# Designs tried in a protein design run: peptides against a protein of PDB entry 3J47. Part 5

Target 1, 121 residues: chain A of PDB entry 3J47
Amino acid sequence: IRLTNQLKSLKGLQSKLKDVVEYLDKVINKELPINHTILGKLQDVFNLLPNLGTPDDDEIDVENHDRINISNNLQKALTVKTNDELMVIYISNLVRSIIAFDDLIENKIQNKKIQEQRVKD

## One batch from the design tools (peptide; aimed at target 1 L7 L13 L17 V20)

Design b1_p10_2_s3 (made by RFdiffusion4, then SolubleMPNN; its pose is not in this set)
Fold by OpenDDE base, seed 2:
Structure b1_p10_2_s3 (fold): chain B 121 residues (1-121), chain A 10 residues (1-10)
Amino acid sequence: as target 1 above (121 residues)
Amino acid sequence: SLRELANSLP
């Protein structure tokens, strides 16, 4: 149930992002007038995004080829960040599992010693 | 120790 709801919510977000891109393309092509309220809300969303630019792209040359490079750099940075976060979570879970296994072995050894003492008395 | 590492991890 929870995973299905998360996947449904993520698909809903993806659809809304697609609708926003299609709207922006129509505004760029002068098919629709600029709505400053929509642009203001989009700017607020972008200002809440982490800075996913590498420090080495200080040449914003304004041709339509650079939007694909910015999207690819953003996607690469998101992929790297996600991989690093998943690696840290994986290591955390692995370390906790090893500790729990060690504590289980020590508890079994102690219980065995207590049983061996009770059989000698 | 592994416990110190576990306490430093999220």
Scores: peptide ipSAE 0.188, ipTM 0.859, DockQ to the pose 0.016
OpenDDE base, seeds 1, 3, 4, 5: peptide ipSAE 0.149, 0.167, 0.166, 0.144; ipTM 0.843, 0.852, 0.852, 0.838

Design b1_p10_3 (made by RFdiffusion4)
Pose (drawn by RFdiffusion4):
Order: structure tokens, then sequence, then C-alpha cells
Structure b1_p10_3 (pose): chain A 91 residues (1-28, 36-48, 72-121), chain P 10 residues (1-10)
């Protein structure tokens, strides 16, 4: 789902660029200003990525903890299944 | 002059 959404965003840019190229050919306004703003707003992320890296590490650790908890419950389920099997054999 | 970038989508 996230991927589909990202693609839709990029699609708009692609179409928007084509329109802009055609518009410029014809010319040979507000949208252009808006685009410039967006441009000014990955490059900048480079410095900002430094911080993101730290935060990404924290969210990785959290995911690991969750995985451990899930394993624990999984072990319990497996034990219950074994007990059920033993009871059936006895029967 | 105005340069317009290109974007490819998979």
Amino acid sequence: IRLTNQLKSLKGLQSKLKDVVEYLDKVIHTILGKLQDVFNLNNLQKALTVKTNDELMVIYISNLVRSIIAFDDLIENKIQNKKIQEQRVKD
Amino acid sequence: DIDVPDVDIP
C-alpha cells in the first residue's frame, strides 16, 4: 500500500514535468513558483539524515524487542500443541 | 534558460 501511494506521488511529478516542458515550448506562473519552493525544500536530507540514522537505530531496536516477545508466545503455543498431541495419544 | 528534470517510474 505504501508503495502504491509513493508511485502515485511520483506519477504526479512525472506528468507535471511533461506539462511544464510543453508549457515552456508554447511560451517560446503560480505553479512554477510552487515548484521552486518544493525544490528548495535528498540533498538537504543529507545533513538531516545524520539524525535520522540515530532514530532509525532506535526503531530497529524496538522491532527486535517485539520479535523476541513474539517468539516467547510462539514457544508457549508450541508447548500447548505438544501437550494436546500427548493427550490424544493417551486417549 | 529553464531546465526541466526527468522522472522515471517503475

Design b1_p10_3_s1 (made by RFdiffusion4, then SolubleMPNN; from b1_p10_3, 5 letters changed)
Fold by OpenDDE base, seed 5:
Structure b1_p10_3_s1 (fold): chain B 121 residues (1-121), chain A 10 residues (1-10)
Amino acid sequence: as target 1 above (121 residues)
Amino acid sequence: EIVVPTVEVP
């Protein structure tokens, strides 16, 4: 029973990871819009990977320490890079939203002026 | 809902 449940859970995780990869490929190919909530959750998963790659505190083998430090440095570099990319995309979407809102305000002002002119004629 | 990436520096 326990081993069958672990295998089922691992297969379920593998399926979910495949769905995430397929989503990322569609985003890279510009087939889907960038979703910040999905990318933020993916960043959280990557931030949890150092905690998944540390064997529980009972195996201080000196040969694994250099691989763990290299993995942690690579992971820290990937998390910082992903954070910077997410910030740039976020700012870009904010700027786009501000411009679209400004255009909406200007359109509303112009429409009001046109209505006020039509009432004077 | 727009999630702001917060820089939580560990």
Scores: peptide ipSAE 0.072, ipTM 0.744, DockQ to the pose 0.033
OpenDDE base, seeds 1, 2, 3, 4: peptide ipSAE 0.061, 0.063, 0.043, 0.020; ipTM 0.714, 0.719, 0.707, 0.458

Design b1_p10_3_s2 (made by RFdiffusion4, then SolubleMPNN; from b1_p10_3, 3 letters changed)
Fold by OpenDDE base, seed 2:
Structure b1_p10_3_s2 (fold): chain B 121 residues (1-121), chain A 10 residues (1-10)
Amino acid sequence: as target 1 above (121 residues)
Amino acid sequence: DIFVPEVKIP
C-alpha cells in the first residue's frame, strides 16, 4: 500500500514535470506568449531545489557541454545514496523471507514427525 | 508484499 501510493505520487509528479517542459518548449519556439506568473513560479521552484547542477558562482563557462554531466555530483550522490538505502531494504526483506521459509520447513518437519508418532500408537 | 527495488549496480 505505501509503495503503490509513492509510485502513484511520483508518476503524477513526472506527468506535471513533462507538462512544464512542453510548455517551456512552446514558449521558446514562440508558439505561446511568455507568462511572467508561470516564469516567476518556475524560478521559485528552482530556488527551492537543492543546487543539482548550478556551477559554483566562479565558473560561468557557457561553452562546455561536458560540465553539465560533471556538475550532477549532487544528483549522482542522491541517486547513489537512494540506491544504497533501497539495497539495505531489499536485503533485509530477503533475509526475513529466508528466515520465514526456514521456520515453515522446520514446522512442516515437526508436524510430520508428530503425525508419524500418532500412527504408531 | 515483497518489495523488490530496482537497484542499478553502478
Scores: peptide ipSAE 0.102, ipTM 0.770, DockQ to the pose 0.029
OpenDDE base, seeds 1, 3, 4, 5: peptide ipSAE 0.059, 0.061, 0.023, 0.067; ipTM 0.703, 0.741, 0.525, 0.740

Design b1_p10_3_s3 (made by RFdiffusion4, then SolubleMPNN; from b1_p10_3, 5 letters changed)
Fold by OpenDDE base, seed 4:
Parts: C-alpha cells; sequence; structure tokens
Structure b1_p10_3_s3 (fold): chain B 121 residues (1-121), chain A 10 residues (1-10)
C-alpha cells in the first residue's frame, strides 16, 4: 500500500512535468503567447529547486546539448539525494507549485487545440 | 564525480 501510493504520486508528478515541457516547447516554437503568470510560477519553481549542480564547468561537453543529458543529470542528482531530508522539503514545495499552475497550463494547451480545429473547419 | 551542491535552506 505505502509503496504503491508513492509510485502513483511519482507518476502524477511525471505527467504534470510533461505538461510543463509541452507548454514550454509550444512557447519556444511561438505556437503559444508567453503567459507571464505561468512564467512567474515557473521561476518560483526553479528558485525552490535545490541547486542540482551543473557538473563542474569542466564536464559540460558542449557537443551533446540534448535535453536528454540535462534530464539524466537531474534524474541522477534526484536519485543520489533521494534520502536527503532537505530534498524532500524542496520536492514537496516544487510539487505544490506545479499543482498550483497545472490547470492553467492544461487550459492553455486545450484552448490552442480548439482554436487550431476551428481554423481547419 | 557528481558533486551534490549544498542546499541553502531559505
Amino acid sequence: as target 1 above (121 residues)
Amino acid sequence: KIEVPEVKVP
């Protein structure tokens, strides 16, 4: 029961993080206008992230700037600190911040899909 | 080596 609930909570967090990435990709591609309320809350999320160290400036291989390596370093830093009490507090605050704007991100993605359908009909 | 930076508690 306890482990199943932790896995369900982690899957829920993974879904919300995917919605954040989908929103950011649409903003970068100029498919969505910048929402200052979402960006302000996302800045609050990054300010509540522990400094998940960049590997010392000597191991940034400038040739593999794929988002995959940043996600792997973040995932590895999260995995290595999974027993850090401070990490649990920061993740709890991060999760609360993500939940507080998730409905706003989802609403913006849905409104764009509806508008794109109305232009094709 | 992955150095894990010190978390400054606010």
Scores: peptide ipSAE 0.022, ipTM 0.528, DockQ to the pose 0.056
OpenDDE base, seeds 1, 2, 3, 5: peptide ipSAE 0.019, 0.018, 0.018, 0.013; ipTM 0.473, 0.485, 0.436, 0.395

Design b1_p10_3_s4 (made by RFdiffusion4, then SolubleMPNN; from b1_p10_3, 5 letters changed)
Fold by OpenDDE base, seed 2:
Structure b1_p10_3_s4 (fold): chain B 121 residues (1-121), chain A 10 residues (1-10)
Amino acid sequence: as target 1 above (121 residues)
Amino acid sequence: KIFVPTVEVP
């Protein structure tokens, strides 16, 4: 139940992000007027994002191409870390489900054995 | 659909 709700929430977020991109493309193409309230809220979202691509102000000498590569490396590292964390949670939930299923089988076998003993006495 | 995290092995 919890994992299905997280996946549903993430798919809902992905759909909303797509709708925001499509809106911005329409604004760039001058198909829609600029809404300053939407742009302000979008700026607030970007200000809450971790800084994925500025080397701290001490690396001013790196060409714009190397700054993009460092940004891509940090984004990749965060994606890998998130995948590994999700994998550990997934495996932990599988192991817990297997143990609980094994305990249920063992309890069913023991209960059957106790019932067969009570019918012989 | 069970979500299996695809470990992208580099």
Scores: peptide ipSAE 0.095, ipTM 0.741, DockQ to the pose 0.033
OpenDDE base, seeds 1, 3, 4, 5: peptide ipSAE 0.083, 0.073, 0.071, 0.056; ipTM 0.744, 0.746, 0.728, 0.709

Design b1_p10_4 (made by RFdiffusion4)
Pose (drawn by RFdiffusion4):
Structure b1_p10_4 (pose): chain A 91 residues (1-28, 36-48, 72-121), chain P 10 residues (1-10)
Amino acid sequence: IRLTNQLKSLKGLQSKLKDVVEYLDKVIHTILGKLQDVFNLNNLQKALTVKTNDELMVIYISNLVRSIIAFDDLIENKIQNKKIQEQRVKD
Amino acid sequence: DFHLPDFHLP
């Protein structure tokens, strides 16, 4: 779902670029200003990425902890299944 | 003048 959403966003840019190219050909405004703002707003993320890297590490660690918890419950489930099988054999 | 980047789908 996230991927589909990203694609929709990029699609708008692609179409918007085509429109702009055609517009410029015909000319040979508010939208242009808005686009410029967006441009000013990955390059900048480069410096900001330094911090993001630290935060990504924290969210990786959290995911690892969750995986361990899930394994624990999984072991208990497996033990219960084994006990059920043993009871059936006895029967 | 205006210079615009191309956008690509992954």

Design b1_p10_4_s1 (made by RFdiffusion4, then SolubleMPNN; from b1_p10_4, 6 letters changed)
Fold by OpenDDE base, seed 1:
Structure b1_p10_4_s1 (fold): chain B 121 residues (1-121), chain A 10 residues (1-10)
Amino acid sequence: as target 1 above (121 residues)
Amino acid sequence: SIVLPEVKLP
């Protein structure tokens, strides 16, 4: 039951990310006008991303073998625990930003369709 | 109205 709910939640997030990509492709292809409010919300999503490009500072020089390892294991354990707790807060904020962005995309697509129908009538 | 998937944290 717990794994099925996590997989369903992840599939929901994947669908929303796909809708974001499909919107960006339509903007790149000039099928939709650039919406600065949508792009601003996408920038907020990227600014919430932890630095995906810091290799773990595993440049711990192998030369100080016995007193630094206990302090580094405690710092690494505190950093890992803090990173896991921050990652949860981060994912929660990211998901909230993606949902607000998806609602804005869908509202703009629907508004465009309604305007195109009113010009044909 | 998009229902947030409830992420039950461990």
Scores: peptide ipSAE 0.043, ipTM 0.733, DockQ to the pose 0.030
OpenDDE base, seeds 2, 3, 4, 5: peptide ipSAE 0.041, 0.033, 0.023, 0.040; ipTM 0.711, 0.689, 0.505, 0.686

Design b1_p10_4_s2 (made by RFdiffusion4, then SolubleMPNN; from b1_p10_4, 5 letters changed)
Fold by OpenDDE base, seed 1:
Structure b1_p10_4_s2 (fold): chain B 121 residues (1-121), chain A 10 residues (1-10)
Amino acid sequence: as target 1 above (121 residues)
Amino acid sequence: DIVLPEVKLP
């Protein structure tokens, strides 16, 4: 149930990102008027993103090819960090499942001992 | 039942 809800939420985010791209394409093509309130909120989203594709202020002279490589390296580093965080959550849930399984085994062993005692009396 | 996701490394 929790995983299905996370996948549904991620698909909902992907749909909203697609709608934003389609809106920007329509604004670029002059099919829609520029909405400053939408652009302001989009700027706020970009300002909350880690600097994906700005070279550090010390690399202003990097050719467009090196800017793409730096942006790809930062994007890769964020993907790795996100994967490692998801792995820690996975291991934490695995450990909780093992403990709950051990408690279930112990309860079954205790219930079996109680039944074996009742057959001897 | 807790269904754990398969972690696929890229």
Scores: peptide ipSAE 0.054, ipTM 0.741, DockQ to the pose 0.028
OpenDDE base, seeds 2, 3, 4, 5: peptide ipSAE 0.027, 0.041, 0.022, 0.033; ipTM 0.590, 0.721, 0.513, 0.692

Design b1_p10_4_s3 (made by RFdiffusion4, then SolubleMPNN; from b1_p10_4, 6 letters changed)
Fold by OpenDDE base, seed 1:
Structure b1_p10_4_s3 (fold): chain B 121 residues (1-121), chain A 10 residues (1-10)
Amino acid sequence: as target 1 above (121 residues)
Amino acid sequence: EIVLPKVYLP
């Protein structure tokens, strides 16, 4: 259930990001007028994101290729972090499921022993 | 909370 909801939320985010890209492409192509309120909200979203594409302004001499590599390294670090977080959620849910099954099996065994004793007395 | 080691890139 929790993993399915996370996947549904991620798919919903991916759809909204595609709709934003399609909107920006239509604005670039002059098919739609520039909406300053939408652009302002997009700027606020980008300002709240970690700087995925700017090495800190102290590296003015990094060639455009090294900026792409630093961007890729930060994106990779965020991807690894997200993967590790998802792995811990997965393991935690697996362990909880194993414990709940163990308790259920033990309860079933105990109930069977109690019934077998009542048939012998 | 999983604290990832700070990867300092060279």
Scores: peptide ipSAE 0.030, ipTM 0.666, DockQ to the pose 0.024
OpenDDE base, seeds 2, 3, 4, 5: peptide ipSAE 0.025, 0.025, 0.023, 0.028; ipTM 0.612, 0.590, 0.635, 0.607

Design b1_p10_4_s4 (made by RFdiffusion4, then SolubleMPNN; from b1_p10_4, 5 letters changed)
Fold by OpenDDE base, seed 3:
Structure b1_p10_4_s4 (fold): chain B 121 residues (1-121), chain A 10 residues (1-10)
Amino acid sequence: as target 1 above (121 residues)
Amino acid sequence: DVVLPEVTLP
């Protein structure tokens, strides 16, 4: 139940994020008028995101190429961290599933022994 | 019911 609700919530967030990207593409292509209220709310979201590509304020003189490399390093570090967190959750769920499967096998063996005893009496 | 999410790696 809890995991299914988290997955449903994550799929819902992914769909909404796709709708936001499609909206931004339509605004860039001048198919839709710029809504300053929506852009202000998106800017608030981007300001709450960890700085996905600000070089430290001490690197004002780095060529645009090195700023892209630093941005890629932080994005890569966040992707690796997210992957490691997902891997730990996956392994934990796998181990729990193996234990539950072992308990199911043992219960099935015990139920079979009880049925074989009832056929002999 | 063990529904593993399909973890599509990004």
Scores: peptide ipSAE 0.068, ipTM 0.743, DockQ to the pose 0.032
OpenDDE base, seeds 1, 2, 4, 5: peptide ipSAE 0.065, 0.029, 0.022, 0.031; ipTM 0.752, 0.624, 0.526, 0.684

Design b1_p10_5 (made by RFdiffusion4)
Pose (drawn by RFdiffusion4):
Structure b1_p10_5 (pose): chain A 91 residues (1-28, 36-48, 72-121), chain P 10 residues (1-10)
Amino acid sequence: IRLTNQLKSLKGLQSKLKDVVEYLDKVIHTILGKLQDVFNLNNLQKALTVKTNDELMVIYISNLVRSIIAFDDLIENKIQNKKIQEQRVKD
Amino acid sequence: SLKELADSLL
């Protein structure tokens, strides 16, 4: 789902660029200003990425902890299944 | 350049 959403966003840019190119050919405004603002707003993320890297590490650690908890419950489930099988054999 | 950029996407 996130991927489909990202594609939609990029699709708008692609179409928007085509429109802009055609517009410029025909010319040979508010949208242009807005585009410029967006441009000014990955390059900048480069410096900001430094911080993001730290935060990504934290969210990786949290995911690892969750995986461990899930394994624990999984072991209990497996033990219960074994006990059920033993009871069936006895029967 | 703009055209090339547009053609490179999706």

Design b1_p10_5_s1 (made by RFdiffusion4, then SolubleMPNN; from b1_p10_5, 3 letters changed)
Fold by OpenDDE base, seed 2:
Structure b1_p10_5_s1 (fold): chain B 121 residues (1-121), chain A 10 residues (1-10)
Amino acid sequence: as target 1 above (121 residues)
Amino acid sequence: TLQKLADSLL
């Protein structure tokens, strides 16, 4: 239940982000007038985003094109880290499921031996 | 062995 609700919420967020991109593209193409209230709310969202563009403090002087490459590097590093964390959680849950299955088999074998002894007495 | 792996991953 909780995981299905999280996935549904994330899909809903992805759809809303797509609608925002499509709106911005229409505004850039002059198909729609600029709505300053929407633009102000988008600026507030961007100001709440973590700075995806800080390499540690040693290169204040590269053109706006290299800030995009650094943002892409941090986004890639966050994606890799998230994938590795999900892999560890997946393996941990798989190992736990295998142990629980092994314990179930051993319990069934022991119960069968106890029943076979009770039928001989 | 599997239990020690589970305890190391959690």
Scores: peptide ipSAE 0.096, ipTM 0.823, DockQ to the pose 0.015
OpenDDE base, seeds 1, 3, 4, 5: peptide ipSAE 0.067, 0.065, 0.073, 0.056; ipTM 0.797, 0.794, 0.797, 0.793; seed 4 fails the geometry check

Design b1_p10_5_s2 (made by RFdiffusion4, then SolubleMPNN; from b1_p10_5 with K3L D7N)
Fold by OpenDDE base, seed 4:
Structure b1_p10_5_s2 (fold): chain B 121 residues (1-121), chain A 10 residues (1-10)
Amino acid sequence: as target 1 above (121 residues)
Amino acid sequence: SLLELANSLL
């Protein structure tokens, strides 16, 4: 029962990975428009992947080394792109925080003005 | 404005 469920889950994951590859191929071939929300979720998945490029230095199968280097280069490229995207999000959040601070200052100025009016009446 | 800058970054 546990092993059959694990195998079913793994087959389900394999099917989903195939669907992702087919989607990416269609995007590369310009058959589908780039969906930034899907690409962002794919980046999140790749950032959650364990480093596929540290096979313990004890299993140098020469055929795996090229796949490992491609995986590492892809993961590094995705990490760099994620860092650039996170930088834009960070700047956007910083600007939002500055605006919220400006609104807080303006609200304090207005509240002070209202209090000064109420003390004169 | 800072609001216009935010709307240009989002």
Scores: peptide ipSAE 0.049, ipTM 0.747, DockQ to the pose 0.016
OpenDDE base, seeds 1, 2, 3, 5: peptide ipSAE 0.045, 0.044, 0.043, 0.043; ipTM 0.741, 0.726, 0.733, 0.742

Design b1_p10_5_s3 (made by RFdiffusion4, then SolubleMPNN; from b1_p10_5 with S1L K3Q)
Fold by OpenDDE base, seed 2:
Parts: C-alpha cells; structure tokens; sequence
Structure b1_p10_5_s3 (fold): chain B 121 residues (1-121), chain A 10 residues (1-10)
C-alpha cells in the first residue's frame, strides 16, 4: 500500500512537471502572456532545489569548478542513499515472501498429516 | 530468526 501510493504520487509529480514545461514553452514562444504569479512560484521552487549539477556544462568558468564538484558529490550521495534505501526495502519484501512460503509449506504438511490420520481411523 | 530480521528492517 505505502509503496503504491509513493509511485502514484511520483507519477502525479512527473505529470505536473510536464505541464509546467509545456506552459513555459508556450510562454517562450509568445503563445501565452507572462504570468508573474506563476513565475514567482516557479522561482521559489528553483531556490529550494539543491544544485544537482548536470555533467554536460562543458562551458562555464574556473571559479565554478568547486561548485560543480560539490553538486556532483551531492547528486552521487543522493543516488547512493536512494539505492541503499531501495535495497533495504527489497530485502524486507524478499524475507516476508520467504516467511509466507515457509508458513504455506508447513500448513500443507500439517493438513496432509491430519488427512492421513483420518483415513487410518 | 527470519521474523526478527523482518521486524528489524521495518
């Protein structure tokens, strides 16, 4: 239940981000007027984002090299942390599945023994 | 043992 709700929430976020990109493209193409209230809220979102540094900025200045290294280290640390959290969730679900199969096997063995006793009486 | 591991992973 919790994981399905998280995946649904992430898909909903992805759809909303796509709608924001489509809106910005229409504003850039002058198909829609600039809404300063929407742009202000979007600026607030970008100011709250960690610098996630893309590796594809092959053009900006020797003064940003320390900021690019810090951003790449942060992105890598977030990716590693997310991988470790997903691994723990995977192992937890695997262990629960093994326990449920063990209980099923034991229940089948017990039911077979009870039937074999009832045929002897 | 497996149940204690499952409980430790929650």
Amino acid sequence: as target 1 above (121 residues)
Amino acid sequence: LLQELADSLL
Scores: peptide ipSAE 0.087, ipTM 0.799, DockQ to the pose 0.015
OpenDDE base, seeds 1, 3, 4, 5: peptide ipSAE 0.075, 0.079, 0.079, 0.059; ipTM 0.789, 0.796, 0.794, 0.776

Design b1_p10_5_s4 (made by RFdiffusion4, then SolubleMPNN; from b1_p10_5 with K3R)
Fold by OpenDDE base, seed 1:
Formats: sequence, C-alpha cells, structure tokens
Structure b1_p10_5_s4 (fold): chain B 121 residues (1-121), chain A 10 residues (1-10)
Amino acid sequence: as target 1 above (121 residues)
Amino acid sequence: SLRELADSLL
C-alpha cells in the first residue's frame, strides 16, 4: 500500500514536470508570452535542488591511508546521511513549489484560450 | 496526491 501510493505520487510529479516542459517549449517557440512570475518560480525550484555536483573528492594523496580513511569514512557517512535528510526537505519544498507553479501555468493557458475564443466571436 | 507526498516527506 505505501509503495503504491509513493509510485502514484511520483507519477503525478512526473506529469506536472512534463506540463512545465511543455509550457517552456511553447514560450521558446513564441506560442505563449514570457511570464516572469512563472520563470521566478522555476528559478526558486532550481535553487531548492540539492547541489547536483560534488564529483567525488577522490583527490587526496595516496600517502596517509589508514587515519585519513577512517575520518573520511565517518565524514562521508555523516555527509551522506545529512545529504539524504536535506534531500527529503528539499524535495518536499520542491514539490510544494511545483504544485503552486503548475496551478499558475494551467490558469494562464486557460485564460489565453478564453481570450482567443472571445476575439473570434 | 502530490500534496500527500509533500506532507509524508516532512
């Protein structure tokens, strides 16, 4: 039951991320006007991503192997644990930002369609 | 829902 609910929620997240990509493609193709509020919310989303980019600090010299490996294994274990705990907080804030952002995208797409219909009548 | 996921992560 819990895994099935998590998978359903992740599929929902994937759908909302797809709607964001489709919106950005329409903005790039000039089919929709640039919305600075939407772009600001997207920037907030990227600022809430954990730093996807420490390549392994595998550049510490091969000459002090036993005392440095225990301190590095403890620091790496504490860093991994802290990164996993922070990643959960960041994903939660990211998901909240994406929900508010998707509602804004949908409202703007609907409002444009209504305005285009009123100009044809 | 995505809200239920966010609430389950906090």
Scores: peptide ipSAE 0.105, ipTM 0.794, DockQ to the pose 0.036
OpenDDE base, seeds 2, 3, 4, 5: peptide ipSAE 0.078, 0.082, 0.070, 0.057; ipTM 0.789, 0.789, 0.780, 0.763

Design b1_p10_6 (made by RFdiffusion4)
Pose (drawn by RFdiffusion4):
Structure b1_p10_6 (pose): chain A 91 residues (1-28, 36-48, 72-121), chain P 10 residues (1-10)
Amino acid sequence: IRLTNQLKSLKGLQSKLKDVVEYLDKVIHTILGKLQDVFNLNNLQKALTVKTNDELMVIYISNLVRSIIAFDDLIENKIQNKKIQEQRVKD
Amino acid sequence: MKFKAGEIKL
């Protein structure tokens, strides 16, 4: 789902660029200003990425902890299944 | 003004 959403966003840019190219050919306004703002707003993320790296590490650690908890419950489930099997054999 | 369009791949 996230991927489909990202693709929709890029699609708009692609189409928008084509329109802009055609528009410029014809010319040979507000949208252009807006685009310039967006441009000014990956490159900048470079410096900002430094911080994001730290935060990514934290969210990785959290995911690991969750995985451990899920393993624990999984072990319990496996033990229960084994007990059920033993009871059936007894029967 | 001039415009150089980049390629956007999906």

Design b1_p10_6_s1 (made by RFdiffusion4, then SolubleMPNN; from b1_p10_6, 5 letters changed)
Fold by OpenDDE base, seed 3:
Structure b1_p10_6_s1 (fold): chain B 121 residues (1-121), chain A 10 residues (1-10)
Amino acid sequence: as target 1 above (121 residues)
Amino acid sequence: LKFIPPEVKL
């Protein structure tokens, strides 16, 4: 349930991102008039994104080709971190489900023993 | 390691 909801949310974000790209392509192709209010909101979204592709201003000496490699490294590091966090959450939920099932079995066995004792007295 | 969460079939 929780992981399926996160995947559904991510698929929904991917769809919305595709719709934004298609809108920008239509504006570039002059099929739609430039809406400054929409472009302003898109700029605000890009300004709220972590700098996935600009090294901090202290690395100004790396040619434009290495900026793309650094962007790919940060995106890869964030993807690895997210995957490792999702793995830990998944394993933790699996272990909790196994423990809760074991506790249910043990509780059922104990309740049966208590009933069998009460019938012998 | 790339973790792909299993699709939880509801």
Scores: peptide ipSAE 0.133, ipTM 0.788, DockQ to the pose 0.038
OpenDDE base, seeds 1, 2, 4, 5: peptide ipSAE 0.103, 0.121, 0.140, 0.090; ipTM 0.801, 0.788, 0.812, 0.791; seeds 1, 2, 4, 5 fail the geometry check

Design b1_p10_6_s2 (made by RFdiffusion4, then SolubleMPNN; from b1_p10_6, 7 letters changed)
Fold by OpenDDE base, seed 5:
Structure b1_p10_6_s2 (fold): chain B 121 residues (1-121), chain A 10 residues (1-10)
Amino acid sequence: as target 1 above (121 residues)
Amino acid sequence: LIFVPPKIEL
């Protein structure tokens, strides 16, 4: 149950992020007027994200090409870390399912022995 | 490739 809910939540977040990108593309293409209230809320969301695109304001003089590479490296590191955490959660749930299946088999064998004893008495 | 765990209902 918990993993299915996390996946459903992540898919819901991905859909909402896609809707935000589609809105921004329409605003850039001048198909929609700039809504300052939506832009303000979007700025608040970007300010609450870990700095996925600004080298800390203490390095004046990185060329615009290196700023994009540093932001891509942090995004890549977060993606790798998240992927490794998901792999550990998957293996842990798989092992738990195997143990629960083994316990179910042993319980079924014991219940069969108890029934065979009750038929002999 | 994002590792998507298969749905194990537990």
Scores: peptide ipSAE 0.274, ipTM 0.869, DockQ to the pose 0.039
OpenDDE base, seeds 1, 2, 3, 4: peptide ipSAE 0.267, 0.248, 0.209, 0.258; ipTM 0.868, 0.861, 0.830, 0.872; seeds 1, 2, 4 fail the geometry check

Design b1_p10_6_s3 (made by RFdiffusion4, then SolubleMPNN; from b1_p10_6, 6 letters changed)
Fold by OpenDDE base, seed 3:
Structure b1_p10_6_s3 (fold): chain B 121 residues (1-121), chain A 10 residues (1-10)
Amino acid sequence: as target 1 above (121 residues)
Amino acid sequence: LTFVAPKIEL
């Protein structure tokens, strides 16, 4: 139930993001007039995104090709970090499930020993 | 390392 709702929400976000890209493509192709209110809201969204591709203001002298490489390196580093965080969460949930299963097995063994004693008395 | 999250149906 909770995961199905998260997947549905993520699919809904992906659809909306596709609609935004299609809108931007139509604006670039001059098929639609530029709406300054929509553009302002998109700029606010981009300003809230981590700066995936501006070198810090200290790298003003890097050629446009090196700026693209630094941007790609930061995006790659954030993707790797996110991947490693998801892996740690997954392993932590597996370990918790294994411990809870071990406790259940031990409880079942103890209950069986108590029943075997009650049949001998 | 590419972590592919297993598709858990819950």
Scores: peptide ipSAE 0.168, ipTM 0.808, DockQ to the pose 0.039
OpenDDE base, seeds 1, 2, 4, 5: peptide ipSAE 0.195, 0.209, 0.200, 0.215; ipTM 0.837, 0.834, 0.838, 0.837; seeds 1, 2, 4, 5 fail the geometry check

Design b1_p10_6_s4 (made by RFdiffusion4, then SolubleMPNN; from b1_p10_6, 5 letters changed)
Fold by OpenDDE base, seed 4:
Structure b1_p10_6_s4 (fold): chain B 121 residues (1-121), chain A 10 residues (1-10)
Amino acid sequence: as target 1 above (121 residues)
Amino acid sequence: LSFNAPEVKL
């Protein structure tokens, strides 16, 4: 249930990101007029995103090299942090699944004992 | 540590 909801939320985010890309492609191709309100909101989203772009190594002006290294180090640090958080979530879900399985087995044992008592009476 | 979470089908 919780993992299914997280996966559904992630798929929903992926769909919305695809719709944004398709909108931007239509604007670039001049199929749609530029909506400055949408563009402003997208700029706000990009400004809230840590600079997670690896600039392709082909546009490194020497003045940007320190910013690129800081960006790549930040991206790597965020990737490691996300990985460690996913590990903790995974372990927590395993423990929960083991407990829920144990409770299910105990419930089946108890139900069997109750049925065996009802057949003896 | 590289943690590839195995795809747990619930």
Scores: peptide ipSAE 0.149, ipTM 0.827, DockQ to the pose 0.035
OpenDDE base, seeds 1, 2, 3, 5: peptide ipSAE 0.165, 0.144, 0.125, 0.143; ipTM 0.831, 0.809, 0.798, 0.807; seeds 1, 5 fail the geometry check

